# Designs tried in a protein design run: peptides against a protein of PDB entry 5TDY. Part 17

Target 1, 88 residues: chain A of PDB entry 5TDY
Amino acid sequence: EKKIDGRRKAAVLLVALGPEKAAQVMKHLDEETVEQLVVEIANIGRVTPEEKKQVLEEFLSLAKAKEMISEGGIEYAKKVLEKAFGPE

## One batch from the design tools (peptide; aimed at target 1 A16 K53)

Design b2_p20_1_s3 (made by RFdiffusion4, then SolubleMPNN; from b2_p20_1, 10 letters changed)
Fold by OpenDDE base, seed 4:
Structure b2_p20_1_s3 (fold): chain B 88 residues (1-88), chain A 20 residues (1-20)
Amino acid sequence: as target 1 above (88 residues)
Amino acid sequence: DEVLTLPPELIAEIIKELLS
């Protein structure tokens, strides 16, 4: 996969959210960051499906790591068992 | 979409991390 810089990732994410949700997110960022992101969004150009997928997957990974969203599946089940019966 | 269900403040925290 292609390397994407953080600024680009953030812009892709915000565009993917749509203007309403993006605006709500922006309210939680400092003014300088907002200005930076607005410029990135304005110059985002084309966003390929592959790029969007890559960004969203990384976002979800980070969110799950921070326990912001629930997670399921085999890997999660393994983590549960490790936490329950692994080394203390 | 799972991303859209997250509160904006939490999404912002992830963005801050992306920019760090």
Scores: peptide ipSAE 0.656, ipTM 0.920, DockQ to the pose 0.799
OpenDDE base, seeds 1, 2, 3, 5: peptide ipSAE 0.651, 0.654, 0.647, 0.651; ipTM 0.914, 0.918, 0.919, 0.920

Design b2_p20_1_s4 (made by RFdiffusion4, then SolubleMPNN; from b2_p20_1, 10 letters changed)
Fold by OpenDDE base, seed 2:
Parts: structure tokens; sequence; C-alpha cells
Structure b2_p20_1_s4 (fold): chain B 88 residues (1-88), chain A 20 residues (1-20)
């Protein structure tokens, strides 16, 4: 995968959230940051499914690491099994 | 969607880290 700069990641995420949710998020950012992100969004161009997927995965990884959301699903189950019965 | 269920403030915190 290709590295995506932070500004691009933020713009991709905000667009993926939709205008209503994105607006609520941006209310928690300072005015200068909002202006910067608006420019990034305006010039976002094409967002590939792969890029969107990468950004969301990075986001979820960070959110889980920060304990903002709980882990779950197949991958979580695999980690549980590995911790319990996998190699030391 | 895990992302959509997160509080806007929490999403913003991650964005701040990306921009730092």
Amino acid sequence: as target 1 above (88 residues)
Amino acid sequence: DEVLTLEPELIAEIIKEWLA
C-alpha cells in the first residue's frame, strides 16, 4: 500500500462520513484547521475504494488502540485464540 | 459502521493526530 499524508487521510475520512457527520466533527477543530481541511476536501479529486479502505482501516486501528471503540469480529476472535492457545 | 457510531469529538481527536 502507498503512504497517505495526514491531510489527505483527514479529507478522505470526512468525505466518507458524509456532510452531516463531517460537519459535526469539524465543530471540534480550530478555525484554521477547518479552513485547511475545506481546501483539501475541495481538491480531493478521485478517491479510490482502496484508498478509502486504507484510511478507514488506519482510523479504526487508532480508535481501537485509544480505546475509543471495542474490538470485535473475526480478526478479534483470532487474536483472542492466539493469545489463549497460540505460540508464546 | 463503527466509524459512524463514534462521537464527533473522538473522530476529531484522531484527525488532530493525523494533522500533527
Scores: peptide ipSAE 0.709, ipTM 0.937, DockQ to the pose 0.732
OpenDDE base, seeds 1, 3, 4, 5: peptide ipSAE 0.683, 0.686, 0.687, 0.687; ipTM 0.917, 0.919, 0.925, 0.919

Design b2_p20_2 (made by RFdiffusion4)
Pose (drawn by RFdiffusion4):
Structure b2_p20_2 (pose): chain A 88 residues (1-88), chain P 20 residues (1-20)
Amino acid sequence: as target 1 above (88 residues)
Amino acid sequence: TEEEKNEEFVEEILKEDEER
């Protein structure tokens, strides 16, 4: 009945990635976050492929949003450099 | 397309999770 929250989505994603990849992700989290995610995974309960798909698709949308922010800055910086070196 | 890439990524992760 409870709505899926961020902690749940992170746990579903880490379970889907397998232990080795999830371990590499955990190295980039602080101790408090790691412990809380451990409890969330220990309480993973049931996860259907449908829930996994929902989590993965939301992940890809956020990852794309980050890529767009990064690409936008790269494009702006290169344009500035092109103007600085070019005939303008 | 971006959609096809996203579907392929979701299918790959789900396949690998099933195999495990």

Design b2_p20_2_s1 (made by RFdiffusion4, then SolubleMPNN; from b2_p20_2, 11 letters changed)
Fold by OpenDDE base, seed 5:
Structure b2_p20_2_s1 (fold): chain B 88 residues (1-88), chain A 20 residues (1-20)
Amino acid sequence: as target 1 above (88 residues)
Amino acid sequence: SEEEERKKFIEEVLEAWEKR
């Protein structure tokens, strides 16, 4: 398994969320952080299924540790992300 | 709300990943 740097992980997650939801999250971050994330997204290039899976799995792990969720897999993690923005 | 809490969590994760 390839180790993914934090900035790359962040970019992958934001891209996975989509432009609308990504914007909703980034508007709450400080300008410097947003600029960094935008740069990473702009240079993200190809995101492999393996990277996406790895990023979501780590996010899932963090969510469980924070007790945001009790259990669930990748699909559940995606639902958690979606629910963060309310019903569409 | 739980929704806002989840959103805040995502923001925290992004910040943590970006700053590391």
Scores: peptide ipSAE 0.603, ipTM 0.909, DockQ to the pose 0.041
OpenDDE base, seeds 1, 2, 3, 4: peptide ipSAE 0.559, 0.439, 0.576, 0.558; ipTM 0.898, 0.859, 0.903, 0.898

Design b2_p20_2_s2 (made by RFdiffusion4, then SolubleMPNN; from b2_p20_2, 10 letters changed)
Fold by OpenDDE base, seed 2:
Formats: structure tokens, sequence, C-alpha cells
Structure b2_p20_2_s2 (fold): chain B 88 residues (1-88), chain A 20 residues (1-20)
């Protein structure tokens, strides 16, 4: 599989979350980072199934491996991602 | 809450991806 860069992964995820949730997540990022992400989001174009798969798998893998959130939080995140991307 | 934890995690993921 082809590796995609971090900013592309971020744009894919944020678009899937929707504008309201994306805004809530980005409110703690610095202005320059937000501007760059907005540009990437605006120019996201087509997102391939392979890109979606990579973003989803890495997201969940990081959640479980690093235990950044509680087990309940991981389950919630899984549901959010399932709704955002859906099964293909 | 679970939602707040998710948002915090997503933020950390974004920061990690940006650093790569």
Amino acid sequence: as target 1 above (88 residues)
Amino acid sequence: SEEEEEKRFIEEVLKAWEAR
C-alpha cells in the first residue's frame, strides 16, 4: 500500500467528522496549522477507499496502542468513524 | 465524557500526523 502524508490524513479525517466537529477539534491548534489544514480540506478532491482505510486503521491502532483515551472513548470513536466513513 | 476524550484524541492524532 502507498503511504499518504500526515496533512492529507488529517484532511480526510476532518472532512469525515463534519464541519462542526472539525472546528471543535481544531480550536486548540495554532493559527498557522489551522490555515494549512483548511487549505488541504478545501482541496481534498476525491478520497480513495485505500486512503480512507489507511486513515481509519491508523486512527484506531493509535487509540488502542497508545491508550490515549479510555476504552469507552475508543468505542465511541469507532462509532463516530463508522458513521463518518461507513462500510464500503 | 467519551465525546470530549474522542476530541482530545483526534487533536493529538492531528498533531502527531503534522509532525511526520
Scores: peptide ipSAE 0.579, ipTM 0.900, DockQ to the pose 0.040
OpenDDE base, seeds 1, 3, 4, 5: peptide ipSAE 0.567, 0.534, 0.531, 0.543; ipTM 0.897, 0.886, 0.886, 0.889

Design b2_p20_2_s3 (made by RFdiffusion4, then SolubleMPNN; from b2_p20_2, 10 letters changed)
Fold by OpenDDE base, seed 4:
Structure b2_p20_2_s3 (fold): chain B 88 residues (1-88), chain A 20 residues (1-20)
Amino acid sequence: as target 1 above (88 residues)
Amino acid sequence: SEEEERKKFIEEVLKAWEAR
């Protein structure tokens, strides 16, 4: 398993969210952070299946721990997010 | 709202990942 840079993980997630949702989230971040993330998104290139898997699994783990999703909703959430991680 | 909570959570995740 390859280590993924934190900023890279963030970019992968934001791309998966789509530009509209990504913008809604980033509007609450400081300007410098937004600029850095936008640059990372612009240079994201190809996201490998392994990267997508790692980002998804970590995100779902965090969401579960924060009780943003229930155990019963994990499979559905995976389907939704996998679709969002589709060709960018 | 649930939507705002989800957005806030995503924001927190982004901040955490950026800090690493």
Scores: peptide ipSAE 0.566, ipTM 0.897, DockQ to the pose 0.037
OpenDDE base, seeds 1, 2, 3, 5: peptide ipSAE 0.436, 0.519, 0.564, 0.562; ipTM 0.856, 0.883, 0.900, 0.899

Design b2_p20_2_s4 (made by RFdiffusion4, then SolubleMPNN; from b2_p20_2, 10 letters changed; failed a check: too like the target's own chain)
Amino acid sequence: SEEEEREKFIQEVLEEWEAR

Design b2_p20_3 (made by RFdiffusion4)
Pose (drawn by RFdiffusion4):
Structure b2_p20_3 (pose): chain A 88 residues (1-88), chain P 20 residues (1-20)
Amino acid sequence: as target 1 above (88 residues)
Amino acid sequence: EELEEMAEELAEQPEVVQPE
């Protein structure tokens, strides 16, 4: 009945990635976050492929949003450099 | 593209059921 929250989505994603990849992701989290995610995984309960798909698609949308922010800055910086070196 | 292919592969994983 409870709505899926961020902690749940993170746990579903880490379970889907397998232990080795999830371990590499954990190395980039602080101790408090790691412990809380451990409890969330220990209480993983039931996860259907449908729930996994929902989590993965939300991840891809956020990853794409980050890529767009990064690409936008790269495009702006290169345009500035092109103007600085070019005939303008 | 690679991440989308990976996400499709992962979405096809079996259901996870935690024993009680």

Design b2_p20_4 (made by RFdiffusion4)
Pose (drawn by RFdiffusion4):
Structure b2_p20_4 (pose): chain A 88 residues (1-88), chain P 20 residues (1-20)
Amino acid sequence: as target 1 above (88 residues)
Amino acid sequence: NEAFEYSDELIAEVIKDWLE
């Protein structure tokens, strides 16, 4: 009945990635986050492929949002450099 | 699946945003 929260989505994602990839992700999290995610995975319960798909698609949308922020800054910086070096 | 091809640091950043 409870709504899926961020902690749950993170656990579903880490389970879906397999242990080795999930271990590489955990090295980039602080100790408090790691412990809390361990409890969330220890309590993984049932996860259907449908729930995995929902989590992965939300991940891809956020990753794309971060790519757009990064690409926007790169495009702006290169335009500034082009103007600085060019005939303008 | 495309989600499996992302860098570890980037996955961690998305996870941190979810936990905010």

Design b2_p20_4_s1 (made by RFdiffusion4, then SolubleMPNN; from b2_p20_4, 9 letters changed)
Fold by OpenDDE base, seed 4:
Structure b2_p20_4_s1 (fold): chain B 88 residues (1-88), chain A 20 residues (1-20)
Amino acid sequence: as target 1 above (88 residues)
Amino acid sequence: EEVETLSPELIAEIIKEWLK
């Protein structure tokens, strides 16, 4: 597995999301970052299936972890109890 | 598919981390 540059990972992800979704994401980034990413996207060239898979897998792993955290303590607690002791 | 349903804000947070 080849190490992918962070900027490259971001560009690959944004391209994978499609222009509409990517634009929505960009609204949450500062202007300088947006400009940098646009350049990266413009020069992304070919994205191999391997690196795309690698990026998406890492992204999903991180996103699911954060989503779990953002769900709040109550929902997290329920999941913990379910895994540890079974259904409530 | 699943990625497309995720919050743009959440996605942006991950990207920010990658750019650090």
Scores: peptide ipSAE 0.692, ipTM 0.922, DockQ to the pose 0.819
OpenDDE base, seeds 1, 2, 3, 5: peptide ipSAE 0.678, 0.678, 0.685, 0.679; ipTM 0.907, 0.908, 0.923, 0.909; seed 1 fails the geometry check

Design b2_p20_4_s2 (made by RFdiffusion4, then SolubleMPNN; from b2_p20_4, 9 letters changed)
Fold by OpenDDE base, seed 2:
Structure b2_p20_4_s2 (fold): chain B 88 residues (1-88), chain A 20 residues (1-20)
Amino acid sequence: as target 1 above (88 residues)
Amino acid sequence: MEVETLSAELIAEIIKEWLS
């Protein structure tokens, strides 16, 4: 498994969410961070299925570790994000 | 079940962690 740059992980996730949801997320980020992510998104290029899977798994793992979602919400979040990423 | 049902704040916090 290849390590993915944090900026790329964020860009991959935001693109998967779509422009509307991505905008909602970025409202919680500072201006400088938003500008950086916009650049990353613009240059995202091709995203492999492996990258999508890795980003999803790392998201869930970190969300669990930070106790930001209940155990019962993990599977729900997984399905929501899998749908966002689309079939591969 | 839609993407909009997932907390934008939650996603933002994870992104912040990735960028830290």
Scores: peptide ipSAE 0.706, ipTM 0.913, DockQ to the pose 0.494
OpenDDE base, seeds 1, 3, 4, 5: peptide ipSAE 0.698, 0.702, 0.700, 0.666; ipTM 0.909, 0.912, 0.910, 0.893

Design b2_p20_4_s3 (made by RFdiffusion4, then SolubleMPNN; from b2_p20_4, 10 letters changed)
Fold by OpenDDE base, seed 5:
Structure b2_p20_4_s3 (fold): chain B 88 residues (1-88), chain A 20 residues (1-20)
Amino acid sequence: as target 1 above (88 residues)
Amino acid sequence: DEVSTLSPELIAEIIKELLK
């Protein structure tokens, strides 16, 4: 897995969100950060599917780790199956 | 799209963490 710097990750994420959602997000960031990210987005170049996937997966992992969203995905599915059909 | 359903505030907080 290729290493991606934080600024690049943020830019990839914002591009993936689309301009409308990205704008909503940026309203919660300070002016300097917004300017920084706009520059990063402007110079983002090509985003490979692999890079996008990597960034989104990490983002979701971080969000879930903050316990601010419901758990989902493979690990949750595994947990559900274990509880439903495990040794209980 | 799971990400699109998340609050802008939450996403912003994650971005802040990425930039640290």
Scores: peptide ipSAE 0.657, ipTM 0.925, DockQ to the pose 0.746
OpenDDE base, seeds 1, 2, 3, 4: peptide ipSAE 0.649, 0.656, 0.653, 0.656; ipTM 0.916, 0.926, 0.925, 0.925

Design b2_p20_4_s4 (made by RFdiffusion4, then SolubleMPNN; from b2_p20_4, 10 letters changed)
Fold by OpenDDE base, seed 1:
Structure b2_p20_4_s4 (fold): chain B 88 residues (1-88), chain A 20 residues (1-20)
Amino acid sequence: as target 1 above (88 residues)
Amino acid sequence: MEVETLSPELIAEIIKELLK
């Protein structure tokens, strides 16, 4: 599998959420980080199915590691994000 | 939208980890 830069992963995730939700998320980030991510989003281009898959898996893995979601929440989050990414 | 049910804070924390 191809390694994806963390900044790219973050941009893919934010775009998948849509502009309103992405804005809510970025309110929790510092200004410099937001500026960097905006550049990444502006230049995101085509997002491949492989990238979507890796972003989803990484998100779930990190969320589990930080114990920020329950086991049941993991499956729910997976479904929500898959829907957000759109049809494959 | 179902994505609205995900915590913005949760997503932001994961993004911070991605950027480390």
Scores: peptide ipSAE 0.654, ipTM 0.883, DockQ to the pose 0.478
OpenDDE base, seeds 2, 3, 4, 5: peptide ipSAE 0.647, 0.647, 0.650, 0.652; ipTM 0.878, 0.924, 0.924, 0.928

Design b2_p20_6_s2 (made by RFdiffusion4, then SolubleMPNN; its pose is not in this set)
Fold by OpenDDE base, seed 3:
Structure b2_p20_6_s2 (fold): chain B 88 residues (1-88), chain A 20 residues (1-20)
Amino acid sequence: as target 1 above (88 residues)
Amino acid sequence: SLEEEVVKAAEELLEEIEKE
């Protein structure tokens, strides 16, 4: 896989969520962080399907490691992601 | 980092969605 800059990963994740869910995420962030994200999103350019997949998989892995997702197997985790990020 | 903060916020949202 190609290395992705951390700041870009954040922007890709929010764009993937869509405007409504992205706004919900940003409610958990301070004003300074939100401003930084807006700048990153403004300069995101094109996001490839491969890049999006990589970022979402990394997010899922981190969420599972931190026990943010209940037990139920990979299929259940995918259903939760669909609700969070919308159908792919 | 910016990435870490966003991931944490997204995880919190995911938890809320999972509870629905």
Scores: peptide ipSAE 0.237, ipTM 0.714, DockQ to the pose 0.077
OpenDDE base, seeds 1, 2, 4, 5: peptide ipSAE 0.168, 0.180, 0.200, 0.163; ipTM 0.661, 0.666, 0.681, 0.666; seeds 2, 5 fail the geometry check

Design b2_p20_6_s4 (made by RFdiffusion4, then SolubleMPNN; its pose is not in this set)
Fold by OpenDDE base, seed 4:
Structure b2_p20_6_s4 (fold): chain B 88 residues (1-88), chain A 20 residues (1-20)
Amino acid sequence: as target 1 above (88 residues)
Amino acid sequence: SLEEEVVKAAKELLKKIEEE
């Protein structure tokens, strides 16, 4: 497993969510943070399937570990993963 | 970190989606 820069992980996650959902996420962030993320997204370059999978799995894991989302939220996250990679 | 902030924001998004 390759180590990914935290800033890049954030950009990969947002891109993976798609523009509509990414926009909804960014509505919860202050202007300065949004600007930083936009820069990261602009410079994201190529995202490999392996990198995307790693980032999404880490997000899901962190969300579960911190109990930040309900089972329904976890299910949505799994749907995002399924769109990209199919069922586990 | 940006990652942590994105995770927090994503939490709120997912919560709203669940309410739909």
Scores: peptide ipSAE 0.199, ipTM 0.706, DockQ to the pose 0.073
OpenDDE base, seeds 1, 2, 3, 5: peptide ipSAE 0.120, 0.069, 0.096, 0.166; ipTM 0.645, 0.597, 0.623, 0.668

Design b2_p20_7_s1 (made by RFdiffusion4, then SolubleMPNN; its pose is not in this set)
Fold by OpenDDE base, seed 5:
Structure b2_p20_7_s1 (fold): chain B 88 residues (1-88), chain A 20 residues (1-20)
Amino acid sequence: as target 1 above (88 residues)
Amino acid sequence: SELEKEVVEKVEEILKELEE
């Protein structure tokens, strides 16, 4: 598992959420932070399937730990996102 | 939503780490 830079990780996560959901998330952040994230997203370039998987699993692992999703949710969520927004 | 809040928290965590 490769280390992903924090800035890139944030961008990958938001892109993985899709524009609509990402926008909803960013409504909870201050304007300056949003602008910074937009810059990161704009410069994200190509996201490998491995990166996307790693970022999603990292987040969904937390969700699972907090009982927000059941076992098997990571793979399901991954597939849903890939079908909705396409593979990176 | 709870999921949305968790995502925000994670993003903020990442940004915080970068600021340190």
Scores: peptide ipSAE 0.157, ipTM 0.670, DockQ to the pose 0.074
OpenDDE base, seeds 1, 2, 3, 4: peptide ipSAE 0.099, 0.097, 0.108, 0.076; ipTM 0.621, 0.609, 0.627, 0.586

Design b2_p20_7_s4 (made by RFdiffusion4, then SolubleMPNN; its pose is not in this set)
Fold by OpenDDE base, seed 2:
Structure b2_p20_7_s4 (fold): chain B 88 residues (1-88), chain A 20 residues (1-20)
Amino acid sequence: as target 1 above (88 residues)
Amino acid sequence: SALEKEVVEEVKKILEELEK
């Protein structure tokens, strides 16, 4: 497992969510933060399946640990994972 | 949604750490 830069981690996560859901997430962030994330996304380049899997699983683990997401949220997260790996 | 809220919190957390 390779260490992933935090900024890149955020970009990978948002891209994996897809443009629609990513936009919904970013609506909760201030304009400056959104601009920063957009820059990271613009420079994301190639994302390997392994990297994508690592980021999403880390997120899912944290979310579960905090019990911040409902059962439906867990299912959505799984769906995101499936869609992220599907094209690959 | 709950998932979206969690993602926002995690993103904020990540950015906070990078800000240090």
Scores: peptide ipSAE 0.133, ipTM 0.644, DockQ to the pose 0.074
OpenDDE base, seeds 1, 3, 4, 5: peptide ipSAE 0.055, 0.115, 0.122, 0.064; ipTM 0.575, 0.616, 0.644, 0.576

Design b2_p20_8_s1 (made by RFdiffusion4, then SolubleMPNN; its pose is not in this set)
Fold by OpenDDE base, seed 3:
Structure b2_p20_8_s1 (fold): chain B 88 residues (1-88), chain A 20 residues (1-20)
Amino acid sequence: as target 1 above (88 residues)
Amino acid sequence: SALEEEVVAEVERILAELDE
């Protein structure tokens, strides 16, 4: 399994979600974060099926770990992104 | 794909909870 940069993981996820869902996600993020994500998406280039699968499975594992959200809003959204695709 | 559908469903769940 090839290591994928966290910034790229986020971009891969958002692209995989499609523009509608990606936009909905980004509505919950601050402007700076959104700008960073847009840059990553713009420079994503080619995404292999293997890379996409890897990113999506990782996201699901993290997302399903907590069925109910105790925190809401922007702070939670940031934590989700950081937890899933931020620096390890 | 099934994987993508699961991801979308999970995202929708999270978004719904964030909007509450």
Scores: peptide ipSAE 0.532, ipTM 0.888, DockQ to the pose 0.113
OpenDDE base, seeds 1, 2, 4, 5: peptide ipSAE 0.097, 0.305, 0.123, 0.226; ipTM 0.613, 0.809, 0.621, 0.725

Design b2_p20_8_s3 (made by RFdiffusion4, then SolubleMPNN; its pose is not in this set)
Fold by OpenDDE base, seed 5:
Structure b2_p20_8_s3 (fold): chain B 88 residues (1-88), chain A 20 residues (1-20)
Amino acid sequence: as target 1 above (88 residues)
Amino acid sequence: SELEKEVVEKVEEILKELEE
């Protein structure tokens, strides 16, 4: 598992959420932070399937730990996102 | 939503780490 830079990780996560959901998330952040994230997203370039998987699993692992999703949710969520927004 | 809040928290965590 490769280390992903924090800035890139944030961008990958938001892109993985899709524009609509990402926008909803960013409504909870201050304007300056949003602008910074937009810059990161704009410069994200190509996201490998491995990166996307790693970022999603990292987040969904937390969700699972907090009982927000059941076992098997990571793979399901991954597939849903890939079908909705396409593979990176 | 709870999921949305968790995502925000994670993003903020990442940004915080970068600021340190």
Scores: peptide ipSAE 0.157, ipTM 0.670, DockQ to the pose 0.071
OpenDDE base, seeds 1, 2, 3, 4: peptide ipSAE 0.099, 0.097, 0.108, 0.076; ipTM 0.621, 0.609, 0.627, 0.586

## One batch from the design tools (peptide; aimed at target 1 A16 V55 L60)

Design b2_p21_1 (made by RFdiffusion4)
Pose (drawn by RFdiffusion4):
Order: C-alpha cells, then structure tokens, then sequence
Structure b2_p21_1 (pose): chain A 88 residues (1-88), chain P 21 residues (1-21)
C-alpha cells in the first residue's frame, strides 16, 4: 500500500544491476547511505518485472536530464571559444 | 526521491550501463 520512495527505487535498481555492478555503485556512496541501502535490500520483498521497468525508466529519464545539463554547458562553452578564436 | 537521485549520480560515476538490464 505504501508509495514507492527513493530508497526503494535505489534498492530495486541495485538488485537489477547484479552484485558486481551494484558494488561499484556503492563505492560512490557515503557510509550512512550504504547502511540504509543494505537494510532496504535485506527487506527487498517482492519485485515484479513491472516494478523493475518502472524504476529503470525513471532512472533513464533522470540520467537523460543530467546529460542535457552537461551537453548544454559543453555547447555554450564551445560557442564562446569559437567566437573568441573566430572572426567575431 | 533524494536517495534515488544520489544513486543516479553514483551510477553515472561508476560508468554502469543500465540499458543492458
């Protein structure tokens, strides 16, 4: 009945990635976050492929949002450099 | 979803391809 929260989504994602990939992700999290995610995974309960799909698609949308922010800065910086070197 | 967002950043840093899942 409880709504899926961020901790749950993170746990579903880490389970879906397999242990080796999840372990590489965990190295980039602080100790408090790691411990809390461990208890979330220990309490993984049931996860259908449908829930996995929902989590992965939300991940891909956020990853795309971060790519757009990064690409936007790269495009702006290159335009500035082009103007600085070019005939303008 | 702050914890999930932190995991998203961590997945990017770990260069994990989620589309292979």
Amino acid sequence: as target 1 above (88 residues)
Amino acid sequence: DEVFEKVVDAVIKAEVDVTEV

Design b2_p21_1_s1 (made by RFdiffusion4, then SolubleMPNN; from b2_p21_1 with D1M V3I I12L E15K E20K)
Fold by OpenDDE base, seed 4:
Structure b2_p21_1_s1 (fold): chain B 88 residues (1-88), chain A 21 residues (1-21)
Amino acid sequence: as target 1 above (88 residues)
Amino acid sequence: MEIFEKVVDAVLKAKVDVTKV
């Protein structure tokens, strides 16, 4: 697995979301960050399926950690509960 | 925060559907 720099990961994610969704996301970012991301998106070139997969997987991992947003959220929550507090 | 983490937070705050990506 090739390591992707953070700026590129962010750009890949935003491009994957599409322009409308990406725009909605950027409304929640500071101006400097937006400018940086626009530059990265403009220079993104080709995104390999592997890069996209890596970025989405990392996104899902972080999203689960924060809000457990995933198709398997309930099962994940159960596992977290077991590790954090032990079985009932 | 690392820029990717910032974007992740922004995605969550924006409540955009990421399942169809």
Scores: peptide ipSAE 0.691, ipTM 0.932, DockQ to the pose 0.678
OpenDDE base, seeds 1, 2, 3, 5: peptide ipSAE 0.686, 0.686, 0.686, 0.688; ipTM 0.934, 0.933, 0.932, 0.935

Design b2_p21_1_s2 (made by RFdiffusion4, then SolubleMPNN; from b2_p21_1 with V3I I12L E15G E20A)
Fold by OpenDDE base, seed 4:
Structure b2_p21_1_s2 (fold): chain B 88 residues (1-88), chain A 21 residues (1-21)
Amino acid sequence: as target 1 above (88 residues)
Amino acid sequence: DEIFEKVVDAVLKAGVDVTAV
């Protein structure tokens, strides 16, 4: 497995999303970050299936962790109870 | 990897479905 630098991973993810979804994502980023990403996307060249797979897998891993950490409330409490005392 | 993490967070905030791509 090849190690992909962070900037390239970001560009790969955005390209994988397609222009419409990528645009929606970029609305939530600061201007400087957007400018950096536009440059990376413009110079992305070829994206291999392996790169895309790696990036999406890392995304899912990070997203799951972030979603759980920021989830809070009843859903998080439910997961805590299930892990601590079982599903009964 | 900081920029990638920023994008991940932005994806979550945008509510876009990455699994559908």
Scores: peptide ipSAE 0.709, ipTM 0.941, DockQ to the pose 0.816
OpenDDE base, seeds 1, 2, 3, 5: peptide ipSAE 0.703, 0.702, 0.703, 0.697; ipTM 0.938, 0.937, 0.942, 0.937

Design b2_p21_1_s3 (made by RFdiffusion4, then SolubleMPNN; from b2_p21_1, 6 letters changed)
Fold by OpenDDE base, seed 4:
Structure b2_p21_1_s3 (fold): chain B 88 residues (1-88), chain A 21 residues (1-21)
Amino acid sequence: as target 1 above (88 residues)
Amino acid sequence: MEIFEKVVDAILKAKVDVTKV
């Protein structure tokens, strides 16, 4: 698994969402960040399936940690807690 | 905050559907 540049990861994720959703997301970002992302998106070139998978997996991991938006989030959280602190 | 994490936070705030990506 190749390590992907952080800016590229962000661009890959936004492109994967599509332009409409990406636009909605960017409304929640500061202007400087938006400008950086637009540049990265413009220069994204080819996105491999491996890159997309890797980026989405990292997204899901972070999203679970923050809001548990994935199905089974509560159960996932329990497993994380069990591994981190032992069974409750 | 890393730019990728900023985007993740923005996605969560935007409440966009990410399940069909």
Scores: peptide ipSAE 0.669, ipTM 0.921, DockQ to the pose 0.679
OpenDDE base, seeds 1, 2, 3, 5: peptide ipSAE 0.657, 0.667, 0.660, 0.665; ipTM 0.906, 0.922, 0.912, 0.924

Design b2_p21_1_s4 (made by RFdiffusion4, then SolubleMPNN; from b2_p21_1 with V3I I12L E15G E20K)
Fold by OpenDDE base, seed 4:
Structure b2_p21_1_s4 (fold): chain B 88 residues (1-88), chain A 21 residues (1-21)
Amino acid sequence: as target 1 above (88 residues)
Amino acid sequence: DEIFEKVVDAVLKAGVDVTKV
């Protein structure tokens, strides 16, 4: 697994989201950061499937750590039961 | 990785779905 610098990871994530979603994301960033990211996106070149996978996995890990996304545990179990048997 | 963390936070704030990318 090749190490990816932070700026490139950010650009890869934004490109992976597509232009519409990326635009929505950048609305939540300061002007200086946006300018930096635009440069990185412009110079992103080829994004390998490995890079994309690595960046998305790191994103999900960080998002879970911030308790913004859950893929298991009590919350997941609850959703499974609700889907399996419907709301009571 | 500061800028990446900023983008992660921005993604979460924007509420965009990344699970389908």
Scores: peptide ipSAE 0.707, ipTM 0.940, DockQ to the pose 0.727
OpenDDE base, seeds 1, 2, 3, 5: peptide ipSAE 0.685, 0.695, 0.695, 0.695; ipTM 0.927, 0.938, 0.939, 0.938; seed 5 fails the geometry check

